# Designs tried in a protein design run: peptides against a protein of PDB entry 6TME. Part 10

Target 1, 324 residues: chain A of PDB entry 6TME
Amino acid sequence: NRLKRAYIALQAWKKAFYSDPFNTAANWVGPDVCSYKGVFCAPALDDPSVLVVAGIDLNHADIAGYLPPELGLLTDVALFHVNSNRFCGVIPKSLSKLTLMYEFDVSNNRFVGPFPTVALSWPSLKFLDIRYNDFEGKLPPEIFDKDLDAIFLNNNRFESTIPETIGKSTASVVTFAHNKFSGCIPKTIGQMKNLNEIVFIGNNLSGCLPNEIGSLNNVTVFDASSNGFVGSLPSTLSGLANVEQMDFSYNKFTGFVTDNICKLPKLSNFTFSYNFFNGEAQSCVPGSSQEKQFDDTSNCLQNRPNQKSAKECLPVVSRPVDCS
Target 2, 324 residues: chain A of PDB entry 6TME as posed
Amino acid sequence: NRLKRAYIALQAWKKAFYSDPFNTAANWVGPDVCSYKGVFCAPALDDPSVLVVAGIDLNHADIFGYLPPELGLLTDVALFHVNSNRFCGVIPKSLSKLTLMYEFDVSNNRFVGPFPTVALSWPSLKFLDIRYNDFEGKLPPEIFDKDLDAIFLNNNRFESTIPETIGKSTASVVTFAHNKFSGCIPKTIGQMKNLNEIVFIGNNLSGCLPNEIGSLNNVTVFDASSNGFVGSLPSTLSGLANVEQMDFSYNKFTGFVTDNICKLPKLSNFTFSYNFFNGEAQSCVPGSSQEKQFDDTSNCLQNRPNQKSAKECLPVVSRPVDCS

## One batch from the design tools (peptide; made by RFdiffusion4, then SolubleMPNN)

Design b2_p25_2_s4
Fold by OpenDDE base, seed 5:
Structure b2_p25_2_s4 (fold): chain B 324 residues (1-324), chain A 25 residues (1-25)
Amino acid sequence: as target 1 above (324 residues)
Amino acid sequence: SSLLEELREKAKKEREKLLQEELNK
């Protein structure tokens, strides 16, 4: 009996709760698991006459505890949403049995350990949200082989380089923000055909931006701020026909911010502050347009307010990194 | 099922909200 297995799993999970401040699991009593708060039943895909646990939604329950192995008994679960809790430990390998997993959201918890590779075992996974945890180590290259619509990795402890397989991703939204990623952005990034939003904020990324970024014709948000990028902005950025928000602030960029970038047709916000740019086109000047907002603060620009001193600029500007 | 669709829609809205919050930081 599928509901019996679900009962075993849910009761084991209740026992794994250290704190339930909103008494979310107070009604988790008895065999009628479909009446449990946060548990959602639906007809089974293989037999519409059978009711199964198809979804878990414990978002914002502030529950402290861990995920016990018995959760692997919830084999019919397609939606697992437990964000904004205080769950700790690791994601159980037993969840590999949840072959119908479609959306997995464990964001804003206290999970630790390496990337939960069990997520790679789910053939139908479309959304993966593991942001705001303490996951660490390398990002497995295989994550981008998955047919995911969204990949949320921000605010973790991931380190090492971004896998070159990123170009294989079909995700519309990818967040790397606030991790410890290092190295260069792979040139394969330009192959992300469905990408709308990508965020690299607050990592240890370095090197030159790849020219292939200009191939991201569907991107609306590109944020590479707070990294260690060097060199000039690629001229190919003029190809970002749909970019609305672009942020390169808090890097080590040099060179000239071109008219072709600042005149992008959909550009609404372009922040390139806190770099070492030594020139900008008139179209890049803050206040030059009512439709576009620019920030050129703390660069090496002449005749602009709030720029770096010559002492700060000279050693960097005089030795520009050649990205060619 | 209608319930699954509702949950998916809710999850989508939540993700969009969280993403927007992150972008606004």
Scores: peptide ipSAE 0.024, ipTM 0.642, DockQ to the pose 0.805
Fold by OpenDDE base, seed 3:
Order: sequence, then structure tokens, then C-alpha cells
Structure b2_p25_2_s4 (fold): chain B 324 residues (1-324), chain A 25 residues (1-25)
Amino acid sequence: as target 1 above (324 residues)
Amino acid sequence: SSLLEELREKAKKEREKLLQEELNK
């Protein structure tokens, strides 16, 4: 009696709503759950004659509440979209029973607690969006073992280091932005063979950039801005044949920005402002190209406008970090 | 980015495909 179980789950969820401004659940009455707004039914995989709840879509409903454990009774759900609500609490462990989960979007909510490890238990998961929440703690290394097209972790409270397993990821887009990640970028990053976009913006990452970044030949967007990176830019960055957007601003980089980087063939925007670079090639100078935009503001460059004072530069430039 | 939009569209398409496959069974 799968629909009966679904009824129990959905009624428990309705009771867990604190506010439903658009009256989304107003018609969530009676046993006919397939008529519920935001509930989608389909034939069961094991028996086409049986109708089951296969999808939930409550996106942009501004619902305040939590996810009750009874949602684990929705064992046939493959699509779960509840973004842009005000759901709070944790993701129930009971969702491990939803073994058909394919797409799970809980982004833009008020979820808290550690990474929802229940998501790792779903064997067929292809899409996971947990951005714009308050998830905290360490990122499980197993996330990169999942066959996900994209990994959206941005705007949370994740801490600790980025797992070495990142190199196993087949994702084309990975966002770490606006968390509390620390430590170095793993050298295994160069093994991300399908990577197109990676964003590290606004973390506490530090150390030298690994040379292996240069192996990311498919990357079009690389943003490492607003961190604590040190040392020179790796010479291997010349290998980024497809990079279009590159941002290293608001770090503690030193050394010389080379022609090999600024002349990358697909480069359209390169921002390296607010660092301690003490030299740049002519090809890196803002205005040197009509097709490329550069920003060298607030470095330690000679004969350039809007640079740091000698007083600010000298202590850092005189003590370069050796990344070799 | 354009790629993010493409991924969103892809996800939507996959979702629709999945639902259609289920409906056709």
C-alpha cells in the first residue's frame, strides 16, 4: 500500500509546516495524494500497474517548517525539489530509504547540521544541490566518489580541508564558495578530467597553488579569490588552454605575473588585484588588449596606478614563499 | 555562467525524461 504510506508521509509533512504563505498545501487533503499540489505520481518501476509518488516539487513556495522522519515513507521518490523555502533542521536519516533518488535540491533553505550523509547512500544520485544553507563541519570525502554532474556546496558553513578525493570527481562544475574551508588545494585536483568550472571564492584556503592545476585543460572558469594563498602563480597555469575567467584577487600572492598566463588563448578576464605581485608582463597590463580584461589593482607593481605603498609591500615581498 | 544554465537545463531535461520513462512503463 504505497500510496497509503505516501499519505502518511505527506500529512506528517503538512503538520510540520509552520507557515505556508501561498497555501501550497491547501489541497493536501484526503487519500488522493496524486492530486496534491507539488506531488507527482508515476507508475512504479517494479509494477507498472501501481501508481506511486515519484516526485516532489515545492520550489519557491516560501514554506517554513522542517522535514519530518515520515518522509522516509516516500520510498518511490526520484525527484525531490524544495528549493527557496524556509525549511529548517536537519535532513532526516530516514531518507536513506529513498533508494531511487536521482535529483535532490534543498538549496536556499535554513538547514543546519553536518553534511547530509544520507545523500551519499543514494546509489543513483545524479544531482545534488545543498547551497545556500547552514550546513557545517567537514566535507565527507565520499562526495567525490558520486557520479554527479555538478557539486554545489557554496554558501554554507563547511570547515576543514578539501578532501584529497576531489581528483576522483567527474563533475563539470564544483562550487566551494563562501564556506570556511582551510588548508591547501589538494594536488589531486589535476585529475579532475571533466572539470569546467571550479570556484573557491571566500574561504580560508592557504598555501601555494598546486602545479597540477595546469592539468585542467577543460576548465573555463577558475576562481580562487578571497583566500589566503601565498607564493607565486604556478608556471604550469600556461596549460589552461580553455580558461576564460580567472580570478586570484584578494590573496597574498607574490612574484611575477608572466606572459604565459596573460596570453592564454581563451582568456577573457583575468583578475589578480589585491595581492603582492611585484611585477607583470606587458601582456598583463590593463588596456593592453581589446579582447582581454585585466585588473592589477592594489599590488606591489612599479609604475602602475592604485598600488600598495612600499611600507605595505616591503615586509611581504622581501620574504617570498618558496613553493618548490 | 552559461554552463551553469546548461546544467540546469540538462537537469530539467533529465527529470522530464525520467518522469516520461516512468509514465511509459
Scores: peptide ipSAE 0.025, ipTM 0.598, DockQ to the pose 0.063
Fold by OpenDDE base, seed 2:
Structure b2_p25_2_s4 (fold): chain B 324 residues (1-324), chain A 25 residues (1-25)
Amino acid sequence: as target 1 above (324 residues)
Amino acid sequence: SSLLEELREKAKKEREKLLQEELNK
């Protein structure tokens, strides 16, 4: 019996709670698991006459504990939302049995270990949110081979390079922010046909921006701030027809910020502060437009306020990185 | 099922909110 298996799983989970400050699991008593707070039942996909546990929503419950292996008995779960808790440990491999998994949100917890590769085993997964945890190590390249709508990886301990498979992603939103990613942005990034928002904030990314970024026609948000990027901005950025927010601040960019970038038709906010740009077009000057906001603070621009000293600029500006 | 759709819609709204919050940080 599927509900009996669910009962075993949920009772095991309740036993794995160290703290339940809101008494969320207080009613987790007896065989009627469909009455449990945060447990949602629905007709099974294979037999509509059978009721199964189809969803878990324990968001914002502040529960401390871990995920026991018995959760693998929840084989009918398609929605697993347990964000904003204090769950620790690793994601159980037994969750591979949850073949109907559609949305997996374990964000804002205390999970540790490598990337939860069990997520790669779910054929129907569309949403993966593992942000605000302590996941570490390399990002498996296979993550981008999946047909995910959104990939939230920010605020973890991931390191190494961003996989070249990123170009295969169909995700509309991808966040890498506040990790330890290094190396260059892969040139394959331009192949992300459905990308709307991508965030690289606060990593150790370096090198030149790939020209292929300009192929991201649907991107509305592009944030590469707080990295180690060098060279000039690609001229191909003029292809970002739908970009609204663009941030390149806190990098080591050099060269000239051109009109073709600052005049992008949907651009509302363009921040390129805290770099080593030595020139900008008039269209890039803060206050030049009522519709667009620019920040050119702390560059190597002439006749602009709040710029770096000649002493700071000269060593970098005199030795620009050639990205050609 | 209708319940699953409701949960999906709720989740969608929540993640959109969270995304916006993240982008504003």
Scores: peptide ipSAE 0.025, ipTM 0.648, DockQ to the pose 0.729
Fold by OpenDDE base, seed 1:
Structure b2_p25_2_s4 (fold): chain B 324 residues (1-324), chain A 25 residues (1-25)
Amino acid sequence: as target 1 above (324 residues)
Amino acid sequence: SSLLEELREKAKKEREKLLQEELNK
């Protein structure tokens, strides 16, 4: 029966624990798996008279260990939350059997290897959180074909370019921060119809920002800081009618920061420090508004404090990158 | 199920917290 399979899986997992500082699995004894701490049972979707393991919540348990292949026997699990542990190794391919997976959170662990492609096999997956691990390699383009509400990839070792399929994503929140992504932001980004928050912080991204960013009408947070972006800010950024927080700091941007950007109606914080901007509108000047905060530090602006020296500015400003 | 919904809501709150922490870095 289903609970017997769950028992086998959970006992195998307990055996795979190297350390359980809070004794979370202390009561993981006997066939009554529904009484196990962090194990949640519910009526099966296909038969309400049958009780099944529907959820796992071991968040913040500081458990060291690995995920054994026997976890594939938990075929009724829809919620798998094991963040803030010390699980290591890879995500088992056997989890492909968990066809009801809805939310998968393995964030803040010690997982390694390539992107866990098993996550792509789950047809009903809505939330994927794999941040704060050591996943590496290329991001599979197929991740953005899934109907996800949120995609958390930040603080890993992902490399290569961001897939052009990003435009197909229906996610409201996507984080790429603190990886090793390179190349340009795909022009297809403007097609992300449900996007509210996107974070590119601390990668090796480069090139010009695509004009299509201005099509992200629902975006409230756009952070592209700490990359290698060049050129001027797209004039189409005036289309970001709902942006509240925008950060372009620590890049190699040049040109003029315009009124159309700084006067965005919902803008509360705009940071464009540590670039090579050579001009800004009055509306962009820090202190010019009570409702908005600006940071123009360490640019090539005239008559502003804390700017780069002429020696630092001239080589870059004299060779502007044309993004047109 | 009500149990799954409760678990989901709890998870959502945790995610929101973690996201905010990340955005504030």
Scores: peptide ipSAE 0.024, ipTM 0.640, DockQ to the pose 0.780

Design b2_p25_4_s2
Fold by OpenDDE base, seed 2:
Structure b2_p25_4_s2 (fold): chain B 324 residues (1-324), chain A 25 residues (1-25)
Amino acid sequence: as target 1 above (324 residues)
Amino acid sequence: SYDEYLDSLAEKARAATEAALAAAR
């Protein structure tokens, strides 16, 4: 009996709660699991006459506890949403039995350990949100081989480089922000044909931006701020026909910011402040357009306010990195 | 804020995913 297995799982989970401030699990009593708060049942896909637990939604319940291995008995769950709680520990490997997993959201918790590789075992996974946790170590390259629509990794403790497999991703949104990623952005990034939003904010990324970024025709948001990027902006950025928000601030970029970038047709906000740019086209000047917002603060620009001193600029500008 | 923006992105993506799931069933 599938509901019997679900009962075992849910009672084990209730026992694993250390604190339930809103008494979310107060009605988690008895065999009728479909009446449990945050538990949602539906007809089984393989037998419509059988009712199964298809979804869990404990979002914003502020529950403290851990995920026990018995959760692997919830084999019919396709939607698992437990964000904004205080769950700790690791994601149980037993969740590999949840082969119908479609959306997995454990964001805003206190999970630790390496990337939850159990997510790689789910053949139908489309939405993965593990942001705002304490996951650490390397990002498995295989994550981008999956047919995911959205990947949220931001605000964790991930280290090492971004996998070259990123180009294989079919995701429309990917966040790397506020981790410890290092190295260069892979050249394969240009192959992400479905990409709309990508965020690299606040990592330790470095090197030159790959020219292939210009191939991201569907991108509306590109944020690479607060890293260690060097060199000039790729001329191929003129190919970002749909970009609306672009941020390269707080890096070590040099060179000239061109008309071809600042006149992008859908560009609404372009921030390139806190770099070492030594020139900009007139179209890039803040206030030059009513439709576009620019920020050129703290660069090495002539005849512009709030720029770096010559002492700060000369050592960097005189030794530009050649990205060729 | 940045956090609110990311929350918005996640919500939008979730809604789209759920719509796709509903259509598949």
Scores: peptide ipSAE 0.130, ipTM 0.769, DockQ to the pose 0.906
Fold by OpenDDE base, seed 5:
Structure b2_p25_4_s2 (fold): chain B 324 residues (1-324), chain A 25 residues (1-25)
Amino acid sequence: as target 1 above (324 residues)
Amino acid sequence: SYDEYLDSLAEKARAATEAALAAAR
């Protein structure tokens, strides 16, 4: 019986709780698992006459504990939302049995270990949120081979380069922010056909921005701040017809910020502060537009306030990185 | 804040995904 298996799984999970400050699992008693707080049942896809556990929502329960392997018995679960808890350990490989997994949100917990490769085994997964954990190591290239809509990886301990397979991703939103990613942004990024929002904030990324970024016609948010990017902004950025929020602050960019970038039709906010830009078009000057907000603070611009000293600028500006 | 921004992105994406799932069932 499917509900019996669910009962075994949920009771094992309750036993794995170290702390339940809101007494969320207080009513997790008895065989009627569909009445459990945070447990949601629905008719089975293969047999509408059978009721199964289709979803878990324990968001913001502040529960301390771990995910026991018995959770693999929840084979009908399509929605697994347990964010903002204090679950620790690793994601059990037994979850590979949850072949209907559609949304997996374990964000804001205390999970550790490598990327949970079990997520790669779910054929129907569309939403993956593992942000605000302690996952570490390399990001498997296969993550971008999956037909995901959203991928949230931010605030973890991921290292190494961003896989070149990123161009294969169908995701509309991807966050890399606040990890330890290094290397260049792959040129294949321009092939992300559905991309709306991408965030690279606070990594160790470096090199020149690839020209192919300009091919991201649907991108509305592009944030590459707080990295080690060098060189000039690609002229192809003029192709970002739908970008609204763009942030290149806290990098090592040089060169001239052009009209073609600052006059992007949907641009609302463009922050390029804390770089080594030595020139900007009039359209890039803060206050030049009522519709756009710019920040050019702490660059190497002439006749602008709050710029770097000549001493700071000269060594960098005089030796610009050639990205050609 | 940054956290609020990312949360908003996640919520928007989740809502869209859930809507798609509901339509598929």
Scores: peptide ipSAE 0.161, ipTM 0.787, DockQ to the pose 0.915
Fold by OpenDDE base, seed 3:
Structure b2_p25_4_s2 (fold): chain B 324 residues (1-324), chain A 25 residues (1-25)
Amino acid sequence: as target 1 above (324 residues)
Amino acid sequence: SYDEYLDSLAEKARAATEAALAAAR
């Protein structure tokens, strides 16, 4: 039966633990898997009279080990939370059998290898958190074909370009931060109809920001800091009616920071420090507003404190990148 | 902090998903 399969899976997993400092699996003994610490049962969807293992929560257990293939026997699991452990290896392909997966959180572990493509096989997946691992390689374009509410990819080793399929995403929150992504932000980004927060911080992204960013009407947080972006800020950014937090710091932007950007109605924090901007509107000056915070440090602005030297500015400012 | 911010986002997403799952059962 279903609980017998779960027993096999959980015992195999316990055997795969190298260290369990909090003795989380100490009570993982006997056939009553629903009593196991971190294991949660619920009535089966197809038969309410039958209990099945529907959830796993081993968050913050500091367990060292790996995920054995037998976990594929947990076919009724919809919630899988094992963040803040020391699990290593790869995500087993056998997890494709977990067709009810809704939330998958393996963040803050020691997983390696390419993107866990098994996540693409889960038709009902809504939440994916694989941040703070050592996943590497390309991000599969198909990830954005899924109806995900949130996608957390930050602090990994992903590389190559961000897929153009990003525009198909219905996610409200997407984090790319602290990876090795390169290339331009796809123009299709403006098609992300449900996007509220997107973070690109600390990658190798470059080129001009696409004008289509201005179409993100629901975005409240836009962080593109610590990359290699060039050119002027798109004038279409004036269309970000709901943006509250905006960060373009630590790039190679040039040009003039306009009133239309700094006077955005919901803007509370705008950081554009450590660039090569050579002018800013009065509304962008730090201290000019009690409601908004600005940081213009280390640019090429005249009559402002803590700016780059002329020697550093002139080579860049005199040769601005034309994004037209 | 940035980590706290990400945690808050994750928690909100988890709560929403859990509510949807509960409604489906």
Scores: peptide ipSAE 0.021, ipTM 0.580, DockQ to the pose 0.850; fails the geometry check
Fold by OpenDDE base, seed 1:
Parts: C-alpha cells; structure tokens; sequence
Structure b2_p25_4_s2 (fold): chain B 324 residues (1-324), chain A 25 residues (1-25)
C-alpha cells in the first residue's frame, strides 16, 4: 500500500515534468517504483519486512517542472535531494505528511514564494538547503528553534531582519549570503554553541557588530563582507580561538584593527579591505606573517598602499560611530 | 540497514554541500 501511494506520487510528479533532458524519468513506468532512477527504497522503520520509498535523489537532472501536491504521499521519505534542477512554483504544503524528513535539499532551482513553512513541520529535520532559489519575504523565527545541523538560505530574496532566535540554533553552518536582510546582527548570535561557519555576505545588514560574536568559540568561518556595518571591530573578537577565515571587507568600519584580532591562533585569512579603518597593528599588515594572509586594501591607513584618499576618509573618520 | 543507507546518503550530501560552500568563498 505504501508503494502504491508512492507510485501515485511519482507518476504525478513525472506528469509535472516539463522537460527531462537526461531522460531521468524514462524508466518511471510500472508499479516497481524502487527501480525508478533516483528513487531509493529501504525497509520501513516501523516494519522491516515492508519496503518503502525512503529517498529521492534527482540532483543535477536539469529537470524542468513543479512539485505536485501528490508528493505528500511519499510519507516514508527521509532524504529529498532535488538540487540543480529547474523546478518552479512553491513547495507543496502536502509535504507536511513526510514526517521522517531528515535532509531536504531543493537548492539551485526556481522555487518562489515565501519561506517554505512546511519545513518547520518536520520534527526530525537536520539538513535544510534552499539556497539558490527565489524565496522571498521574512525568515520565520521558528527556523532557529529547530534542531538543525545546517541551514542554507543564501542566494534568495529574503528580507527584513535576522530573527533574534538565531541564538537558539544548534546548526554548525548557517548561510544568509546574498539576500536582502537588513538591520543588525542580533546579540543572541553569541549563543550559537555549535556554530562553525556563518556567512552574511552581500546583504543590507547595518549597525555595529555585537560584542557577543566573540563568544563563538567554535567558529572557523565568519564572513560579514559586503554589508553596511559601522563602528569599530569588537575587541571581543579576540575570543574567536578557532577562526580561520574572517572577512569584514566592503563595509563602513572605522577605528583600529588590533593585534588581538590579527594574532588569533588559527587565523589563516583576514580580509578587512574596503572600509574606513584608520589604523592597524603591525601584525595585521599584509606580508607580516607567512602563515596568515591579510588584506588591508582601500582603507584610511597611513603609510600603506592602495588606500582611500583623504577626501574620502575625512568625512567618515572624523565622525566615528560610537558602538558603546 | 535503513540507518546505514541514510547515513551514506547524508554523508554524500554533506560532502557536496561543503564543497559547494568552499567554492563560493
């Protein structure tokens, strides 16, 4: 009966294909859905003697189409990977029936609409990848209440502020890059106890960086480049004991880049170019270290090459933003 | 087993994701 439901779902999906360049669904014929290309069966969790559709992998199939509501009949699916296709439309609400969903990857498609709130209904979800789509609107705060390992939101049309609930996230990787997020980074960010990589690249974020960033002891990648951040770098950044890649370029930062930041023990690359920094410690100078790479280009530094003109610097440097 | 299968697919997916993320940097 479960496989029969799967058959209905998969046939409906095949019918929803507009283009199948690699003929991926060519063998999607007949009741033996477990033989379908990209369909993977496994013993059911509640009955090992019953075979069910446990996974879908249509990655890189370049299929054009949409996700029909009948996909909700795939109630045993735990892995749904359909990245790098040309699926359009919205994520069906009927997918709420897929209560075993563990990894959901619809990245690199043409999905539109608001954040797929159906993802919030999956109690066991660990991996959410919706990057490279056209999702828009506000990010639901509830996304960070979920026990996710990875959250990929980059390259969408999300806007508004980053929810304060971010501090509740257990994710090791979170990407906000290339959206339209605005406002400040929440101070609660320091509570992300499992965070390894966080990327804010290319948004409309502004304000001062919260001091609480320094509490991210496990972070290896922190990229806040291409935003509108102001003020000085928090002195608490000296607490980033494991940071390897740090990028603050293309912002409006001012002040002095300190030894305590540039001498971070695991720091490999630190880019703070295209800001309005008016001083840097010797340890921050590009070429000062063999194991570390720095970029101080286009700041307001004295006696350094490729800096902004006084005309560009003075209006900003003379009116420093007080982040205290 | 079911768990082993899921683990294997998850590992593959995670590896691909990490590679994509690295390439985007």
Amino acid sequence: as target 1 above (324 residues)
Amino acid sequence: SYDEYLDSLAEKARAATEAALAAAR
Scores: peptide ipSAE 0.029, ipTM 0.603, DockQ to the pose 0.084

